# Peptides against a protein of PDB entry 3HUF: the designs that were tried, part 84

Target 1, 320 residues: chain A of PDB entry 3HUF
Amino acid sequence: MWIIEAEGDILKGKSRILFPGTYIVGRNVSDDSSHIQVISKSISKRHARFTILTPSEKDYFTGGPCEFEVKDLDTKFGTKVNEKVVGQNGDSYKEKDLKIQLGKCPFTINAYWRSMCIQFDNPEMLSQWASNLNLLGIPTGLRDSDATTHFVMNRQAGSSITVGTMYAFLKKTVIIDDSYLQYLSTVKESVIEDASLMPDALECFKNIIKNNDQFPSSPEDCINSLEGFSCAMLNTSSESHHLLELLGLRISTFMSLGDIDKELISKTDFVVLNNAVYDSEKISFPEGIFCLTIEQLWKIIIERNSRELISKEIERLKYA

## One batch from the design tools (peptide; made by RFdiffusion4, then SolubleMPNN)

Design b2_p16_4_s2 (from b2_p16_4 with D9E E10K Y12E)
Fold by OpenDDE base, seed 5:
Structure b2_p16_4_s2 (fold): chain B 320 residues (1-320), chain A 16 residues (1-16)
Amino acid sequence: as target 1 above (320 residues)
Amino acid sequence: EEEEEEEIEKFEEEEE
């Protein structure tokens, strides 16, 4: 989201979140959802127009800012952004830091981008929330992205956590729920005066982890916990591969269960399968190899003795 | 400072 601050009390010592929309900036405007009052005699009554666009799909993958347009409102001394005069038709900015000078005012408005990108695990939840979150200047998507800061877990009571949730946790993404999104939707008016009133997602995350026994105490408890073990994985999602890498596993990939030959078995401690393949093909698994799902693996890795548990299962099936 | 304030105020009063 865009946040503005200024020196010299020209913003009354307050920080403000700018959501997508249009703002008239000037001395003789009242602070509201479409106006920013700036207190200086060197600033016109109506000095500039700021227009913040909704996030692009690219912004979700890059963590880049919503486009920031500045137009001078035909003022005598103009407007500058990053020491450059704004053109007559306005200019657009994609920099994460903007120093905005209104006329000859010795103090600048500093706009900075706070990255917040929300990944959804479920397309139905994305469809429900994306519009509202985009109107807050928050990029949203389903696919894995290195720019994701938050991950929406679907709270189905009694369901196992998904691979997406497991991976988000190990990536140290802040896991949130629909309750946080609902709370986030209520603060739009209050953050006009004080950007610090933005709800802290870390408190929501702490509460999710504390109240769900499917999570370890920290990502660090699981990262590299299976170092020295080797697995083979059926060509599955990229998230599944990256999850196994974060566990410290040496990974071999195969395209079909028929590719699991004696050579692969000799180099592999266990085979990781998705639920659909595990359930359909469990009768036809190769002899002498430990096959498990990612959810079964997760149940083992969250235990304090995960390495001993994996070793026992490998031994059990090697001698069966 | 005062002269720049008066010029800004006059310019803004002429545009209203």
Scores: peptide ipSAE 0.021, ipTM 0.687, DockQ to the pose 0.202
Fold by OpenDDE base, seed 2:
Structure b2_p16_4_s2 (fold): chain B 320 residues (1-320), chain A 16 residues (1-16)
Amino acid sequence: as target 1 above (320 residues)
Amino acid sequence: EEEEEEEIEKFEEEEE
């Protein structure tokens, strides 16, 4: 989201969130959802127009700002952004920090980008919320992104957490739910005058972890917890592979259960399967190897003695 | 400073 602040009390000591939309900026305007009053005699009654665009798909992957347009409203002394005069037709900016000078005013409006990118685990939830979140200047998507700051957990009553949720947790993203999105949708009007009133997602995240026994106390409890073990996995998803890497596992990939030969068994401690393959083919698993799902593995790794538990299961099946 | 403020106010009154 864009936040503006200013020196010399020209914004009345207030910070404002600028959502996607158009704002008239000047001395003789009243603060509302489309106007920004700036108190200085060196500023025109109607001095500039700010236009913030909705986030692009590229902004979701890069964590870049919503495009910020500045137009001077034919003022005597013009408008500058980052010491450069704004062109007659207006200029567009993608920098994360903008120093905006209105006319001869000695104080500048400072605009800065606070990165917030929300990944969804469920396409139906994305379809429900994406439009509203984009109107807040929040990029949204389904795919993994290095710019992701928040992850929406799918609340299916009585279901295990998904691989996406497990991976988001280990990546130290802030896990949120539908209740946080509902709250976030209501704050648009209340944060106009005070950017500090933006709801903290960390409280929602702490509450999710505290109330769900499927989460460890911290990602650090699980990261590299299985260092020194080796697994083989069916090439099913990039997220599953990255999750197993964050556990510190040495990973071998195979394309079919028929590729599980004596050589693979000799170098592998256990095989990770998806639920569909595990349920359909459990009667045909090769002898002498421990096969489990990612969900079964997760139940082991959240335990404090995960290394001992997995070692016992490996030994039990080698001598059976 | 005061003369520049009066010039700005006067110019803004002429543009209305």
Scores: peptide ipSAE 0.021, ipTM 0.684, DockQ to the pose 0.233
Fold by OpenDDE base, seed 4:
Structure b2_p16_4_s2 (fold): chain B 320 residues (1-320), chain A 16 residues (1-16)
Amino acid sequence: as target 1 above (320 residues)
Amino acid sequence: EEEEEEEIEKFEEEEE
């Protein structure tokens, strides 16, 4: 989201969130959802127009800011952004930091991009929330991205956490839920005069982890916990692969259970399967190899003695 | 500073 602050109390010492939309900026406007009052005699009554666009799909993958348009409202002394005069038709900016000078005002409005990109695990939840979150200037998507800051966990009562949730946890993404999204949606209805009114997603995350026994104490407890072990997995999802990599596993990929030959078995400690393949093929598992689901693996990983547990299971099946 | 403020006020009064 865009946040503005300024020196010299020209923004009354407040940090303000700017959502996608249009703002008239000037000395003689009242702060509301479409106006930003700036207190200086060196600025026009109506000095500039700020227009913040909704996030693009590219912004979700890059963590780039919503496009910020600045137009001078035909003022005597003009408007500058990053020491450059704004053109007559306005200029658009994709920089994460904007120093906006209104006329001869000695103090600048500093606009900065606070990165917030929300990944969803479930397409139905994305469909439900994407529009509202985009109107907050929050990029949203389903696919993994290095720019993702938050991950929406789907709360299904009594189900194991998804692979996406496991991976989001291990990559240190802030896991959030529908309650946090609901709170974010209410923020849009208020005039945001203080950016400190944004809910702390880390508090939400801490509460999720504390109240769910399916999470380890920290990502660090699981990262590289299976270093030195080797697995084979069905080439089904990139997230599953990345999850197993974060566990420190050496990974071999296969397309079907029939591709698990003696060579693969010789270098593999266990086979990781998705639930559908595990349930359908459990009668036809290759002899002499331990097969488990990612969810079964996760249940072992969250235990403090995960390496000992996995070793015992490998030994049990190699000598059966 | 005062002369610049007066010039801004005058310009804003002429555009109104």
Scores: peptide ipSAE 0.021, ipTM 0.689, DockQ to the pose 0.275
Fold by OpenDDE base, seed 3:
Structure b2_p16_4_s2 (fold): chain B 320 residues (1-320), chain A 16 residues (1-16)
Amino acid sequence: as target 1 above (320 residues)
Amino acid sequence: EEEEEEEIEKFEEEEE
C-alpha cells in the first residue's frame, strides 16, 4: 500500500494510506477519500492530482507498487517528484519511494510503498476477495511468489492443512484467514487519517498457530529437520518440491510409479506422493520402499523426534 | 521565505 508522510507538519503530523483512486492535493481542500489537505502558504489551493492505480498481475509476482500518477494542476511553481519536474500531462511512477515537492514549499511529501501481497490457497476465495483487496492496493493471486507477504488459509473444519499452507508457514509468510480479510475491509475509512490503524496480520497469525496443533512452534523447528535424507517425488506441484527442499531433503523426481526402479530405490529413503496417487496406487507400491503422502510426512515433521520417527519407518519397511 | 510566501498568497488571491 502507498503511505504518505510529510516534513514540517504540512500533513498535520499524520501518516496516511493512499488506496487506489484519485486525490486532489492542495491547501484549500478537506481531507476525505478523494482529497489531501496540505498546510503551507507556498502550496496552491488545488495544487496536484494523485492517481493510484489498482495492482497489476505483475505486481503480485514482483511485490512492486501500484502505479502512482502525479499531475500538476497548472500551478505557478509546478510539482516535482524525485527532484524532477512533473510533465504538463502528468507523469507515472513505479519507484517504491517518491519525494513530492509542491511548488516552492520547503517541506516534501514522502510517499513510500509498504509491500502487502496476498496469496490464496483456493480459487473460490480469491474470486470472493480479489476485487476488495485490489481496491485496497493489495496484489492477489494463487501461484507461489517470492513477493507474497501473506497467505490465506482455507479453514475446512476437520481437514489437515494444505501443502500450500505448510509451504507458506516454512517460507515465514504470514498466514491469515477470512476473519482478517473481513477486518481489513472495514478499516478503509478509518486509516484515511492515521495509517497506524491498519490491522496487524501478525496478531491474526499468532492466533491461528496457537489454536491449531497442526503447526509447529516455529518454521525453524522444521527447516532442514530432514537434512541427510533422500526422497523421490512424483513431479506434481512446485509447492510440494519447494516444501521438501525446505525440509533439507535430497529430491529425485519421477513421472510415474513405473519409473521407480531398483536404482532409485537404492538411493532413496522414502517416496512422497500426493493423496490422489497414494489412495489409487497403494496396492501397487514397489516392495522395499516407504511411500507416504505429504500430509503424513508433515505429521511426522511437526514432532520433536521427527528424524527418529522417519528412521524407524524406513527400517520397518526395508526389513518387512 | 516569508516574503516569498506572501507573494504566492497574493498571486493565488488575484487568480480567484
Scores: peptide ipSAE 0.021, ipTM 0.680, DockQ to the pose 0.356

Design b2_p16_4_s3 (from b2_p16_4, 6 letters changed)
Fold by OpenDDE base, seed 3:
Structure b2_p16_4_s3 (fold): chain B 320 residues (1-320), chain A 16 residues (1-16)
Amino acid sequence: as target 1 above (320 residues)
Amino acid sequence: KEEEEKEIEEYYEKEL
């Protein structure tokens, strides 16, 4: 989201969130959803227009800012952004930090981008929330992104956490739920006056982790916890691969169960399968290899003695 | 400097 602050008390000592939309900026406007009052004798009554665009799909993958347009309202002394005079028709900016100088005002408005990108685990929740979140200047998507800051956990009562949730946790993203998204929607008007009123997602995350025994105490408890072990997996999911890498596993990929030969078995401690393949092929598993699902692996990895547990299970099946 | 600052202030005061 875009946040503005300013020196010299010209914004009344307050930080403000700017959501996607249009703002008239000047000395003689009243602060509301479309106006920013600036307290200076050295700016025009109506000095500039700020326009913030909704996030693009590219912004979701890059964590880049919503496009920020600045137009001078035909003032005598103009407007500058990053020491450059704004063009007569206005200019657009994709920089994360903007120093905006209005006319001869001795103080600048500092605009900075706070990255917030929300990944969804399912398309139905994305479809429900994407529009509202985009109107908050929050990029949203389904695919894994290095720019992802938050991950929406799907709460299905009595279900195991998804691979996406497991990976999001290990990647140190802030896991949130629909209750947090509702809360974000309610504070939109209040954050106009004080940007500090934005709800802390970390508190929501702490509550999710505390109330769900499927999470370890920290990502650090699981990261590299299986260092030195080797697995094979079906080349079906990038998230599954990245999850296993974060566990410190050496990973071999195969395209079908028929590719699991004696050579692969000799170099592999266990095989990781998706639920569909595990359930359908359970009767046809190769002899002398331990096969498990990611969810079964996760149940082992969250235990304090995960290395001892997995070693025992590998030994049990090598001699069966 | 002070004269220029005063001239600028007077401009913005007179701006309709």
Scores: peptide ipSAE 0.333, ipTM 0.874, DockQ to the pose 0.621
Fold by OpenDDE base, seed 1:
Structure b2_p16_4_s3 (fold): chain B 320 residues (1-320), chain A 16 residues (1-16)
Amino acid sequence: as target 1 above (320 residues)
Amino acid sequence: KEEEEKEIEEYYEKEL
């Protein structure tokens, strides 16, 4: 989201969140959802118009800012952004940092992009929340993205956490829930005056982790915890592959259980399967191989002695 | 500088 601050108390010492929308900026406007009062004798009554666009699909994958448009309102001394005079028709900016000079004001408005990009674990929740979050200037999506800062956990009571949730945790994404999304929607007006009133997602995350035994204490407890082991997996999920990489596993991929030959067996400590393949094909598993699901692997990984547990299961099946 | 600053302030004070 965009945040503005300024020197010389021209913004009354306040930091403001600029949500997608249009703002009239000037000396003689009242602070609200569509106006930014700037306290300076060297600024026009109505000096500039800021327009922030909603996030694009590209912004979800790049973590780039919402487009920031600046138009001078036909002022005598104009408006500058990053020392460049704004054109007569206005200019659009995609830089993460904007120094906005209004007329002859000796102080600048500093606009900066705070990265916030929310991935959803399921399409139903995305469909429910995407519009509201986009109106907060928050890119949203379903697919994995390196730009993801937050991940919405699916609350299925009594189910194992999803692979998406496991991976989000290990990649140090802030896991949030529907209660946090609801809270975000309610504080929109209060954060106009003070950007510090933005709800702390880390508090929500800490509460989720503390109250759920399916999470380890930290991602660092699991990252590279299986270094030196080798696995084979079905080439089905990029997220699953990245999850196994974060565990420090050497990964071989195969397309079907029939591709598990003696050569692959000789180089592999265990085989990771999805639930559907595990349940359907358990009767046809090759002898002498430890096969498990990602969920079964996760239950081992969250244990403090994960390496010993996996080693025991590998040994048990090699000598069986 | 001070005269120019004063002229600028006077302009913004008189702006409609």
Scores: peptide ipSAE 0.337, ipTM 0.876, DockQ to the pose 0.655
Fold by OpenDDE base, seed 4:
Structure b2_p16_4_s3 (fold): chain B 320 residues (1-320), chain A 16 residues (1-16)
Amino acid sequence: as target 1 above (320 residues)
Amino acid sequence: KEEEEKEIEEYYEKEL
């Protein structure tokens, strides 16, 4: 989200969120959803227009800001952004930090991009929330992104956490739920005057982790916990691959269970399968190798003695 | 400098 602050009390010492939309900026405007009052004798009554665009798909992957357009409202002394005069037709900015000088005002408005990119595990939940979150200037998506700051856990009561949730946790992404999204939807009006009223997602995350025994105490408990082991996986999910990499596993990929030959077995400690393949092909598992689901693996990994547990299972099947 | 500052203030005060 875009946040503005300023020195010299020209923003009344307040930090303000700029959601996607258009703002008239000047001395003689009243602060509301479309106006930003700036307190200076050295700015026009209506000085500039700020327009923040909704996030693009590219912004979700790059963690780039929503496009910030600045137009001078034909003022005598103009508007500058990063010491450059704004062009007559306005200019658009993709920099994460903007120093906006209105006319001869000795103080600048500092606009900065606070990174918030929300990944969803479930497409239905994305479909439900994406529009509202985009109107907050929050990029949203389903696919993994290095720009992802938050991950929406699908609350299925009594189900195991998804691979996406496991991976998000190990990536140290802030896991959030629908309750946090609900709260975000309500703050749009209240944060106009105080950007500090944005909810801390870390509190939501801590509560999710604390109240769910399917999470270890920290990602560090699991990262590289299986270093030195080797697995084979069906080449079906990039998230699954990255999850297994974060566990410190050496990974071989195969396309079918029939591709699990003696050579692969010789270098592989266990085979990781998705639930569908595990359930359908359980009768056809290769002899002499331990096959498990990612969810079964996760249940081992969250245990403090994960290495000993997995070693015992490997040994049990090598000598069976 | 003070004259320029004053001229600037007077401009913004008189701005329609």
Scores: peptide ipSAE 0.337, ipTM 0.876, DockQ to the pose 0.610
Fold by OpenDDE base, seed 2:
Structure b2_p16_4_s3 (fold): chain B 320 residues (1-320), chain A 16 residues (1-16)
Amino acid sequence: as target 1 above (320 residues)
Amino acid sequence: KEEEEKEIEEYYEKEL
């Protein structure tokens, strides 16, 4: 989201969130959803127009800012952005930091981009929330991205957490739920006057972890906890691969159970399967190897003695 | 400087 602040009390000592939309900026306007009052004797009554675009698909993957357009309203002394005079037709900016000088005002409006990108695990929830979140200047998507700051967990009562949720947790992404999204939808009016009133997602996240026994106390308890072990991964997602890498596993990826020969069994501690393959092929598992689902592995990994637990299961099946 | 500042203030005061 874009935030503006300024020195010299020209913004009344307040920070403001600028959502996607159009703002008239000047001395003789009243602060509202479409106007920004600037308190200076050295600016025009109506000085500039700011236009913030909705996030692009590219912004979701890059964590880049919403496009910021500035137009001077035919003022005598013009408008500058980053010491450059704004062109007659207006200019557009994708920099994360903008110093906006209105006319001869000795103080600048500082605009800065606060990165917030929300990944959804569920396409139905994305479809429900994406439009509203984009109107807050928050890029949204389904695919994994290094720019993601928040992850929406699906609240299905009584369901296990998904691989996406497990991976988001280990990546130290702030996990949120629909209750936080509902709260975000209500703050649009309250944060016009004070950007500090933006709700802290970390408190929501702490409450999710505390109230769900499927989460460890911290990601650090799980990261590299299986260092030195080797697995074979069959018919799993890319997210499953990245999750197993974060556990410190050596991973071999195969297309079918038929690729698991005696040589592979001798070098592999266990096989990770998706639920569908595990349920369908459990009668055809090779002898002498431990096969489990990623959800079964997660139940082991969240325990304090995960290494001892997995070692016992491996030994039990080698001597059976 | 003071004259220029005054001229600038007078301009913005007289702005329609």
Scores: peptide ipSAE 0.336, ipTM 0.876, DockQ to the pose 0.572

